# Peptides against a protein of PDB entry 5EIB: the designs that were tried, part 334

Target 1, 366 residues: chain A of PDB entry 5EIB
Amino acid sequence: VDLEPGTMDSVRSGPFGQIFRPDNFVFGQSGAGNNWAKGHYTEGAELVDSVLDVVRKESESCDCLQGFQLTHSLGGGTGSGMGTLLISKIREEYPDRIMNTFSVMPSPKVSDTVVEPYNATLSVHQLVENTDETYCIDNEALYDICFRTLKLTTPTYGDLNHLVSATMSGVTTCLRFPGQLNADLRKLAVNMVPFPRLHFFMPGFAPLTSRGSQQYRALTVPELTQQMFDSKNMMAACDPRHGRYLTVAAIFRGRMSMKEVDEQMLNVQNKNSSYFVEWIPNNVKTAVCDIPPRGLKMSATFIGNSTAIQELFKRISEQFTAMFRRKAFLHWYTGEGMDEMEFTEAESNMNDLVSEYQQYQDATAD
Target 2, 366 residues: chain A of PDB entry 5EIB as posed
Amino acid sequence: VDLEPGTMDSVRSGPFGQIFRPDNFVFGQSGAGNNWAKGHYTEGAELVDSVLDVVRKESESCDCLQGFQLTHSLGGGTGSGMGTLLISKIREEYPDRIMNTFSVMPSPKVSDTVVEPYNATLSVHQLVENTDETYSIDNEALYDICFRTLKLTTPTYGDLNHLVSATMSGVTTCLRFPGQLNADLRKLAVNMVPFPRLHFFMPGFAPLTSRGSQQYRALTVPELTQQMFDSKNMMAACDPRHGRYLTVAAIFRGRMSMKEVDEQMLNVQNKNSSYFVEWIPNNVKTAVCDIPPRGLKMSATFIGNSTAIQELFKRISEQFTAMFRRKAFLHWYTGEGMDEMEFTEAESNMNDLVSEYQQYQDATAD

## One batch from the design tools (peptide; made by RFdiffusion4, then SolubleMPNN)

Design b2_p29_3_s4 (from b2_p29_3, 17 letters changed)
Fold by OpenDDE base, seed 5:
Structure b2_p29_3_s4 (fold): chain B 366 residues (1-366), chain A 29 residues (1-29)
Amino acid sequence: as target 1 above (366 residues)
Amino acid sequence: MEWEEERKKREKRRKELAEKEEEARKKYL
């Protein structure tokens, strides 16, 4: 789905464009112009019914509908505005189904779009209430990984999107291969989300290796485990050492010893015990899939529900507040049928979420 | 307006989530 036709042509002309049904391509003509309100209340509102018709048709064709997965950017107008409109409409029609998102967070290091803090804050306000699980993929973290870890001098959107694709492939492994931990979206939510509003995940992937070092690196279970828990491998720009893990899932792929995986997972938990809450029993889950990803002998994917995710929301909130106090570009949103009150409510709800994460970080069992 | 209807839906959902949060607090804390 896109409000611009040119994006859909790029997908169709791509190496996998033929994997998608032509009738499942829904697109507008005018675009959202990086405006959440155009995506949510005007241009997106005109297109949403056509998208819902496709969603219904595909849902009816499912033998066992678990839920929905949305991939969107929170910085752009279409992904943020229309994406959250679609989530709201799907939640109304399918209240018992899981809503899962891959939400790409904006960063000033990657984009010069000045209104991204508005689009992100307005989106988070919707995601807090209408999603069950959200993978936070932060363009700041992706850029830092590309530059610092992968040693790319000039990271491109192609380089960032490669990390997104690797992460998405990793976290969906258990859904694609029967008999794994978290084999369905509901079970994932039960294991990962102790409190319903605290459903924002820090994904991570290992191995992350520069092209120059790939030839010399022996991939081992200890190295994968260590790298997977390293803050430099997190796809969200948060340091887990500044918070506490509520829950963790680790997904290993490739031919390896389950015993060695269990030993290394126990060692990393014991070494990092101060960074876990003690009052959630069995809050670390491990899965091993014998099928490696393409081009790798083995990999590990991390899913963390950490109170350190508040660093990401604080960053967005600070940027939002600095713009909103000046009423900068506010007329572009109000002109599309928004009220200034929606901005204040979105800011308040994001600050509430930050406070909730801090409360559970500081909580002790009685 | 459409935003006022959406606001009412969000307020309802927030209340439902707060009830579930209180149940979760009693389970863990």
Scores: peptide ipSAE 0.602, ipTM 0.946, DockQ to the pose 0.891
Fold by OpenDDE base, seed 1:
Structure b2_p29_3_s4 (fold): chain B 366 residues (1-366), chain A 29 residues (1-29)
Amino acid sequence: as target 1 above (366 residues)
Amino acid sequence: MEWEEERKKREKRRKELAEKEEEARKKYL
């Protein structure tokens, strides 16, 4: 789905365009112009029913519909505005199904789009209420991984999207290969989301590999485990050491010893015990899938529900507040049918979310 | 306005989530 036809044509003409049904390409003629309000209340609102018709048709064809997975950018107008509109409409029609998102967080290191903090804040306001689980894919972290870890002097969207795709492939492993931990979206939510509003995940991946590079070196289980818990491998620009893990899932892929995985996972938990809440029992889950990812012998994917994710929201909130205090570009949103009150409510709800994470970070069992 | 309708939906959902959060607090804390 896109409000711009050119993006859809790029996907359709791409090497994987044929995996999608032609009738499932829904697109507008006029883009959102990086305006959340255009995506949510005007251009996106005109297209949303056509998307919902496709969603209904595909949902009716499912033997067992678990839920929905949306991949979107929070910096743009379409992904943020129309994406959150779709989430709202789907949640209304399918209240018993899981809403999962891969939400790409904006960064000034990646994009010069001045209004991204508005689009992100308005989106987070929707995601807090309408999603069950959200993978925070932070362009800040992706850029830093490409630059610092992968030694790419000028990271491209292609390099960032490679990390996104590796991460998405990793976290969906259990869904795609039956008999694993978190084999369904609901079980994932039950294991990962102790508090309904605190459903924003820090994903991580090991080994980190640049686009077109194959790691022929077999990583060891200890190396994978160490890298997976390293803040430098997180796809969200947060340091887990500045917070506490509420829950963790680790997904190993490839031929390895389950015993060795369990030993290394126990060792890393014990070493980092101060960075876990003590009041959630069995809050670390591990899965091993014998099927490696394409081009790798072994990988590990991390899913962390950490109170350190508040660093990401604080970053966006600070950028939002700096613009909103000046009422910068506000007329672009109000002109599309928004009220200034929606900005204030979105800011407040994001600050509430930060406060909730801090509360549970500081919580002790009585 | 459409935003007022969406606001009412969010407020309803926030209340439902707050009830579940209170149940979760009683379970863990």
Scores: peptide ipSAE 0.619, ipTM 0.950, DockQ to the pose 0.878
Fold by OpenDDE base, seed 2:
Structure b2_p29_3_s4 (fold): chain B 366 residues (1-366), chain A 29 residues (1-29)
Amino acid sequence: as target 1 above (366 residues)
Amino acid sequence: MEWEEERKKREKRRKELAEKEEEARKKYL
């Protein structure tokens, strides 16, 4: 789905364009112009019913519909505005199904789009209420990984998208291969989301190695485990040491000893015990899949529900507040049928979410 | 307006989530 026809033509003409049904390509003509309100109330609202018809048709073809998975950008008008409209409409029609998202967070290091803080804040306001699970994929973290860890002098969208695809493949491993822990979306939500609003995950991936160092590194289970818990391997620009993990899932891929994985996972928890809440029993889950990712002998994917995610929301909130106080570009949104109250409510709800994460960070068992 | 309808839906969901949060607090804390 896109409000721009050119994006859909690129996907259709691409190496995988033929794996999708031609009737499942739904697109607009005008685009959203990086405006959340165009995506949500005007251009996106005109297209949403045609998307819902496709969603219904595909849902009826499922023997057992678990839920929905959306991949979208929170910086652009289509992914943010129309994406959150779709989430709202799907949640209304399918209230008992899991809503999962891969939400790409904007960064001024990657994009010059000045209104991205508005689009992100208005999107987070929807995601807090209407999603069950949200993977926070932060363009700032992806850029920093490409530059610092992968030693890419000028990171491209292709380089960032490679990290996104590796992460998405990692976190969906248990859904795609039988006999795994968290083999369904509902089981993942039960294990990862202790409090309904606190459903924003920090994904991470190991190994992350520069092309020049790949030849000399024998990957071991201890090295994967250590790297997976390193803040430099997180796909969200937060330091886990500034918060506490509510829950963690680790997904190992490749031929390895389950015993060695369990020993290393216990060691890393014990070494980092101050960074876990003590009042959630069995809050770390480990899965091992014998099938490695393409081009690697072994990998580990991390899913963290950490109170440190508040650093990401604070960054967006600070940028939002600095623009909104000046009413910068606000007329572009109000002209599409939005009220200024929606901006204030979105800011308030994101600040509430930050306060909720801090409350549970500081909570002790009685 | 469409935004007022969406607001009412969000308010309803926020209430449902707050009830579930209170149940979760009683379980863990």
Scores: peptide ipSAE 0.612, ipTM 0.948, DockQ to the pose 0.887
Fold by OpenDDE base, seed 3:
Structure b2_p29_3_s4 (fold): chain B 366 residues (1-366), chain A 29 residues (1-29)
Amino acid sequence: as target 1 above (366 residues)
Amino acid sequence: MEWEEERKKREKRRKELAEKEEEARKKYL
């Protein structure tokens, strides 16, 4: 789904364009112009019913519909505005199904789009209420991984998207292969989301290896375990050491000893015990899938529900507030049928979310 | 306005989530 036809043509002409049904390509003509309000109330609102018709058709074809997965950018107008409109409409029609998102967070390091803080804040306001699970994929973290870890001098969107794809493949492993931990979206939510509003995940992936070092690196379970808990391997621009994990899931892929995985997972928890809440029992879950990812002997994917994710929301909030105080570009949004009250409510709800994470960070067992 | 209708839906959902959060707090704290 896109408000720009050129994106759909790129997907259709791409290496995997033939795996999608032609009728499932829903697109507009006008684009959102990086405006959340165009995505949500005008251009996107004109297209949403056509998307919902496709969603219904595909849902009816499912033997057992678990829920929905959306991948979108929170910086752009289509992914942010129309994406959150679609989430709202799907949540209304399918209130008993899981809503899962891969939400790409904007960063000034990657994009110069001045209104990204508005689009992101307005999107987070929707995601807090209408999603059950949100993987926070931060363009800032992706850029820093590409530059610092992968040793890419000039990271491209292709390089960032490769990390996104690896992460998405990792976190969906348990859904795609039978007999795994978190084999369905609802079990994942039960294990990962102790409090309904605190459903924003910090994903991580290992191995992250530069092209020049790949040939010399022996992938081991200890090394994967260390890397996936390293703050430098997080796909969200926050330091887990500045917060506490509410819950963690680790998904190992490849031929490895389950015993060695369990030993290393216990060791990393013990080393990082101060960074876990003590009042959630069995808050670390581990899965092993014998099927490695393509091109790797083994991998580990990390899913963290950490109170440190508030750093990401604080960054967005600070940028939002600096623009909103100046009423910068507000006329682009109000001209599409928005009220300034929606900006204030979105800011408030994001600040509430930050406060909720802080409250549970500071909570002690009775 | 369409945004006011969406606001009412969000407010309803927030209430439902707050009830579940209270249940979760009683479980863990």
Scores: peptide ipSAE 0.592, ipTM 0.945, DockQ to the pose 0.882

Design b2_p29_4_s1 (from b2_p29_4, 17 letters changed)
Fold by OpenDDE base, seed 3:
Structure b2_p29_4_s1 (fold): chain B 366 residues (1-366), chain A 29 residues (1-29)
Amino acid sequence: as target 1 above (366 residues)
Amino acid sequence: ARAAREEERRRRFEESRKKEEELIAERRK
């Protein structure tokens, strides 16, 4: 789904364009122009019913509908505005189904789009209320991984999207291969989300290795485990050492010893015990899938629910506040039918979310 | 009343467009 036809043509002409049904390509003509309100109230609102018709049709064709997965950017107008409108409408129609998102967070290091903090803040407000699980994929963290870890001097959107794809493949492993931990979206939510509003995940993927070092790196369970818990490997721009893990899931793929995985997972928990809350028992879950990802002997995917994720929201809030105090660009949003109060409500809800994470970070076992 | 609302909308639009141009110029520095 896009408000720009050119994006759909690119997907259709791409190497995987033929895997999608032609009737499932829903697109607008005018685009959102990086405006959340245009995506949410005007151009997106005109298209949303056509998307919902496709969603209904595909949902009816499912043998067992678990829920929905949305991949979107929070910096643009379509992914942010129309994406959150779709989430809201799907949630209204399917209140008993899981809403899962892969939400790409904007960064000034990656994009020059000035209104990204508005689009992100308005989107986060919707995601807090209408999603059950949100993977926070931060363009800043992806850029830093590409530059520092992968040794790419000039990271491209292609390089960032490769990391996103690897992560998405990793976190969906349990859903695609039966008999695993978190075999359905609801079990994932139960294991990962102890508090309904605190459903924002920090993902990570291992191995991440520079092209020049790939041939020299052994892929071992200890190395995967160590990299997966490294702060530099997080795909959200927050340091897990500045917070506490509420819950963690680790998904290993490939032929490996389950015993070795359990030993390494215990060791990393013990080493990092100060970075876990002590009052949530059995808050680390491990899965092993014998099927490696394409081109790798083994991998590990990390899913962390950490109070450190508040750093991401604080960054967005600071950028939002700086623009909003100046009343900059507001006419673009209000001109599309948005009320100025919705900015204040979105800012407030995001600040409340930050406060909730801080509360649970500071909570001790009584 | 319609003309006054349209003029006020136009004024707000021009003020906001000016602030936009200023912010775009600040990000490019």
Scores: peptide ipSAE 0.038, ipTM 0.460, DockQ to the pose 0.022
Fold by OpenDDE base, seed 1:
Structure b2_p29_4_s1 (fold): chain B 366 residues (1-366), chain A 29 residues (1-29)
Amino acid sequence: as target 1 above (366 residues)
Amino acid sequence: ARAAREEERRRRFEESRKKEEELIAERRK
């Protein structure tokens, strides 16, 4: 789904364009112009019914509908505005189904779109209320991984999207292969989300290796385990050492010793015990899938629900506040039928979310 | 009334563009 036809044509012409049914390509003509309100109230609102018709059709064809997965950017107008409209409408129609998102967080390091803090804040407000689980994929973290870890001098959107795709493949492993931990979206939510509003995850993927060193690196379970818990490997620009893990899931893929995985996972928990809440029992879950990802012997995917994710929301909030105090660009949103009050409500809800994370960070076992 | 609305829209656009340039410059530091 897109409000711009050119994006859809690029997907169709791509090497995997034929994986998608032609009738499932729903697109507009005018785009959202990086305006959340245009995506949510005008251009997106005109297209949403046609998307919902496709969603209904595909849902009816499912033998067992678990829920929905949306991949979108929070910095743009379509992914943010129309994406959150779709989430709301799908939630209304399928209240008993899991709403999962892969939400790409904006960064000034990656995009010059000045209104991204507005689009992100307005989106987060919707995601807090209408999703059950959200993978926070931060363009800032992806850029930093590409530059620092992968040794890419000039990271491209292609390089960032490669990390996104690896992560998405990793976190969905349990859904795609039988006999795994978190084998359905609901079990994932139960294991990962102890508090309904605190459903934002820091993903990570290992191995991440520069092209020059890839041939010399033996992939081992200890190395995967160390890398996936490294703050520099988080795909959200948060340091988990500045917070506490509420819950963690680790998904290993490839032929490895389950015993070695369990030993390394225990060792990393013990080493990092100060960074876990003590009042949530059995808050680390591990899965092993014998089927490696394509082109790798083994991998590990990390899913962290950490109070450190408040750093991401604080960054967005600071950028939002700096613009909003100046009343910058507000007329672009209000001109599309949005109320100025919705900015204040969205800011408030995001600040409340930050406060909730801080509360659970500071909570001790009695 | 239409001319005044167009002039006001133009003024707001120019003010927004100036703020955009300032905000872009601040975010690049």
Scores: peptide ipSAE 0.016, ipTM 0.295, DockQ to the pose 0.019
Fold by OpenDDE base, seed 5:
Structure b2_p29_4_s1 (fold): chain B 366 residues (1-366), chain A 29 residues (1-29)
Amino acid sequence: as target 1 above (366 residues)
Amino acid sequence: ARAAREEERRRRFEESRKKEEELIAERRK
């Protein structure tokens, strides 16, 4: 789905364009112009019914509908505004189904769109209320991984999207192969989300290796485990050492010893015990899938529910507040039928979420 | 009257562009 036709043409002409049904391409003509309110109240509102018709048709064709997965950007008007409108509408029609998102967080290192803090804050407000699980894919973190770890001097959208695709493939492994941990979206939510509002995940992937060092790197279970828990491998720009893990899932792929995986996972928990909450029993889950990713002998994917995710929301909130106090660009949103109060409500709810994460970070087992 | 409206529109556009450039520069720091 897009409010611009050119994006759909790019998908159709791509190497996998033929895997999508032509009738499932829903697109507008005018775009959202990086405005959340255009995506949510005007241009997106005109298109949403056509998207819902496709969603209903595909849902009826499912043998067992677990829920929905949305991939969207929170910086742009379509992904943020129309994406959150679509989430709201789907939740109204399917209140008992899981709503899962891959939400790409904006970064000034990647995009010069000045209104991204507004679009992101307004989106986070909707995601807090209307999603059950959200993978936070932060363009700040992706850029830093490309530059620092992968040694790319000028990271491109292609380089960032490669990391996104690897992460999405990793976190969905258990959904695609039988007999795995978190084999369904509901089970994932039960294992990962101890408190309903605290459903924002910090994903990570290993191995991350520069092209120049690929030939010299042995892939071992200890190295994968160490890299997977390294703050530099997180796809969200948060340091896990500044918070505490509420829950963790680790997904190993490839032919490896389950015993060695369990030993390394126990060792990393013991070494980092100060970064886990002690009052949630069995809060670390491990899965091993014998099928490696394409081009790798083995990999590990990390999913963390950490109170350190508040660093991401604080960054967005600071950028939002700096712009909103100046009443910058507000007329672009209010001119599309949005109330100025929706900005303050969204800011308040995001600050409440930060406060909730901090409360659980400071909580001890009494 | 049309020329004056077009000049006012250009002035507002240039003021908006300068403010945008300043805000972009502040976000990159």
Scores: peptide ipSAE 0.037, ipTM 0.382, DockQ to the pose 0.015
Fold by OpenDDE base, seed 2:
Order: C-alpha cells, then sequence, then structure tokens
Structure b2_p29_4_s1 (fold): chain B 366 residues (1-366), chain A 29 residues (1-29)
C-alpha cells in the first residue's frame, strides 16, 4: 500500500514482484507530502476502504488468522498517517486478533524532513492504543550501527534496510518454523507484554561485523550472546543499562548446542542482573532454530521489552515540543481537518507512556 | 468533543495503570 504509485511500480517490477498478487497492490496518486494528516484524514481516508477490501479477502483465505503485521515508517505521511488509520480500521473489524507492527522511527541523521517529530508523535499515540506488539526500528540506531560497527563511511537506505530485513527475519523465525517457542503472535504477546500499554520492543541482531573484520571473527554462541546484549547492537537508540528489562526473548539460528545456549543465556542474565526486573519470574525466553539465515552459519536475534525505550520516546517528544511551542507547520495539519488539540493529546499520551516505563523501572520487589 | 477525547484517554490510562498494578501484585505472590 502506498499513496504514491512509483513505490508500487518499483516493487512490482523488482526481483520479488511476482511473489505478490497484482490485486493486492493498492495505491493512490497524490501522495501524503510527509503530512500525517493527509495520510490519516484526506488522501489516506479516500484509499482505506479499497485496502480493507483486500485485507478482508486475504483474511477469509486464511485457515487460521492469528492477526496482522504492518511495516511502516513513522516519519513520512503515508506510513504514519495512513498506516495508523489502517491499524484503527482493522482493529475495529478484528478486535480479537493480534495487531503487530514494525515501526521505523525517524532520525535527523537519516532524513531532513522537518515535520517527522509530528508524524512520529501522532503515530505513537495511535500505536499505544491500537497495537498489541510494536518493534521499534530506529533509524538513529541503524545509522549508528552502519557507521560505527559496520564501518560504512556514508550509510545508505540500502544499508539500513538490510539491517531491518535481517531483524524482521530474526524476530519472525518462531512464527515461520514449527516447534518453536512463541510459535504464534498471541503467545509472543503473553510472554513479552506483561503490561498492555508497554508493548514496544527493542530488537537486536547478531552477528554484526564490518567487511574488513569478517574473516577474523569466529561465530560462537558466547560471541553471539555477548553482542546481542550489547547496547551498540540494539536497533533502537536506547541504552539498556539506563533501564530494566521487563521481558526478553532470544532467538538463535543455526546448528549449535542447546546446552551451550542455555549456559550462555544464564551467564549473561547473571552478569547483567541489575538490568532485569527481579519481580517478573522467568522473564527471559530462549528459542533455537536449526535453520540458519542465508549466508550465515549462525545468528541470534534479540527482542527486549525494556524501560530504557523511554529514551527513544523522550527524543521524539523533545523534538516535537521544540516545534509545537513555535506552532511551526500546524497549518499543514489543521488544513487537512486536524485539530490542534490532537497534537496535545498525542504528546500527553507519549509522556504518560514514558512515566509508566519510569514507574516500572523504579519498582522494587517489596 | 476534544475534552471528551482527552478525558477518555485519561480514563484508559488510569484503568491500564490499575490493571498493571494488579498484575505486579499477582506476580509478587
Amino acid sequence: as target 1 above (366 residues)
Amino acid sequence: ARAAREEERRRRFEESRKKEEELIAERRK
């Protein structure tokens, strides 16, 4: 789905265009112009019914519909505005199904789109209310990984999208292969989301290695485990050491010893015990899949529900507040039928979410 | 309408927090 035709034409003509049904390409003509309100109230609202018809058709073809997965950007107008409209409409029609998202957070290091803080804040407000699970894929973190870890002098969207694809492949491993822990979206939610509003995940992937160092790096379970828990390997720009893990899932892929995985996972928890809440028993889940990713002997994917995720929301909130106090660009949104109060409501809800994470960070076992 | 939306948001927030406190209390038993 896109409000611009060119993106859909690129996917259709691409190497994998034949994987998708032609009738499942739904697109507009005018675009969103990086405006959430165009995506949510005008251009996106004109297209949403056509998308819902496709969603219904595909849902009816499922033997067992677990839920929905949306991949979108929160910085643009289409992914943010129309994406959250779709989430709302799907939630209204399928209230008992899991809503999962891969939400790409904006960064000034990656995009010069000035209104991204508005689009992100308005989107987060919708995600807090209408999703069950959200993977926070932060362009800030992706850029830093590309630059610092991968030693790319000028990271491209291709480099960032490679990390996104590896992460998405990792976190969906348990859904795609039989006999795994968290084999369905609902089980994942039960294990990862102890509190309904606190459903924002910090993903991570290992191994991440620069081209110049690949030949010198062994792939071992200890090294994967160490890298997976390293703050520099998180796909969200948060330091886990500034918060506490509520829940963790680790997904190992490749031929390895289950015993060695369990030992290393126990060791990393014990070494980092101060960064876990002590009042959630068995809050770390481990899965092993014998099938490695393409081009790797082994990998590990991390899913963290951490109170440190508040750093991401604080960054967006600070950028939002700096613009909103100046009433900058508000007329672009109000001209599409939005009210200025919706900005205040969205900011307030995101600040409440930050306060909830802080409350659980400070909670001790009495 | 705007005041009603904000009140409903606050109500949902407070209800969520209460459920969360109950869940914490249950896990500590």
Scores: peptide ipSAE 0.010, ipTM 0.336, DockQ to the pose 0.029

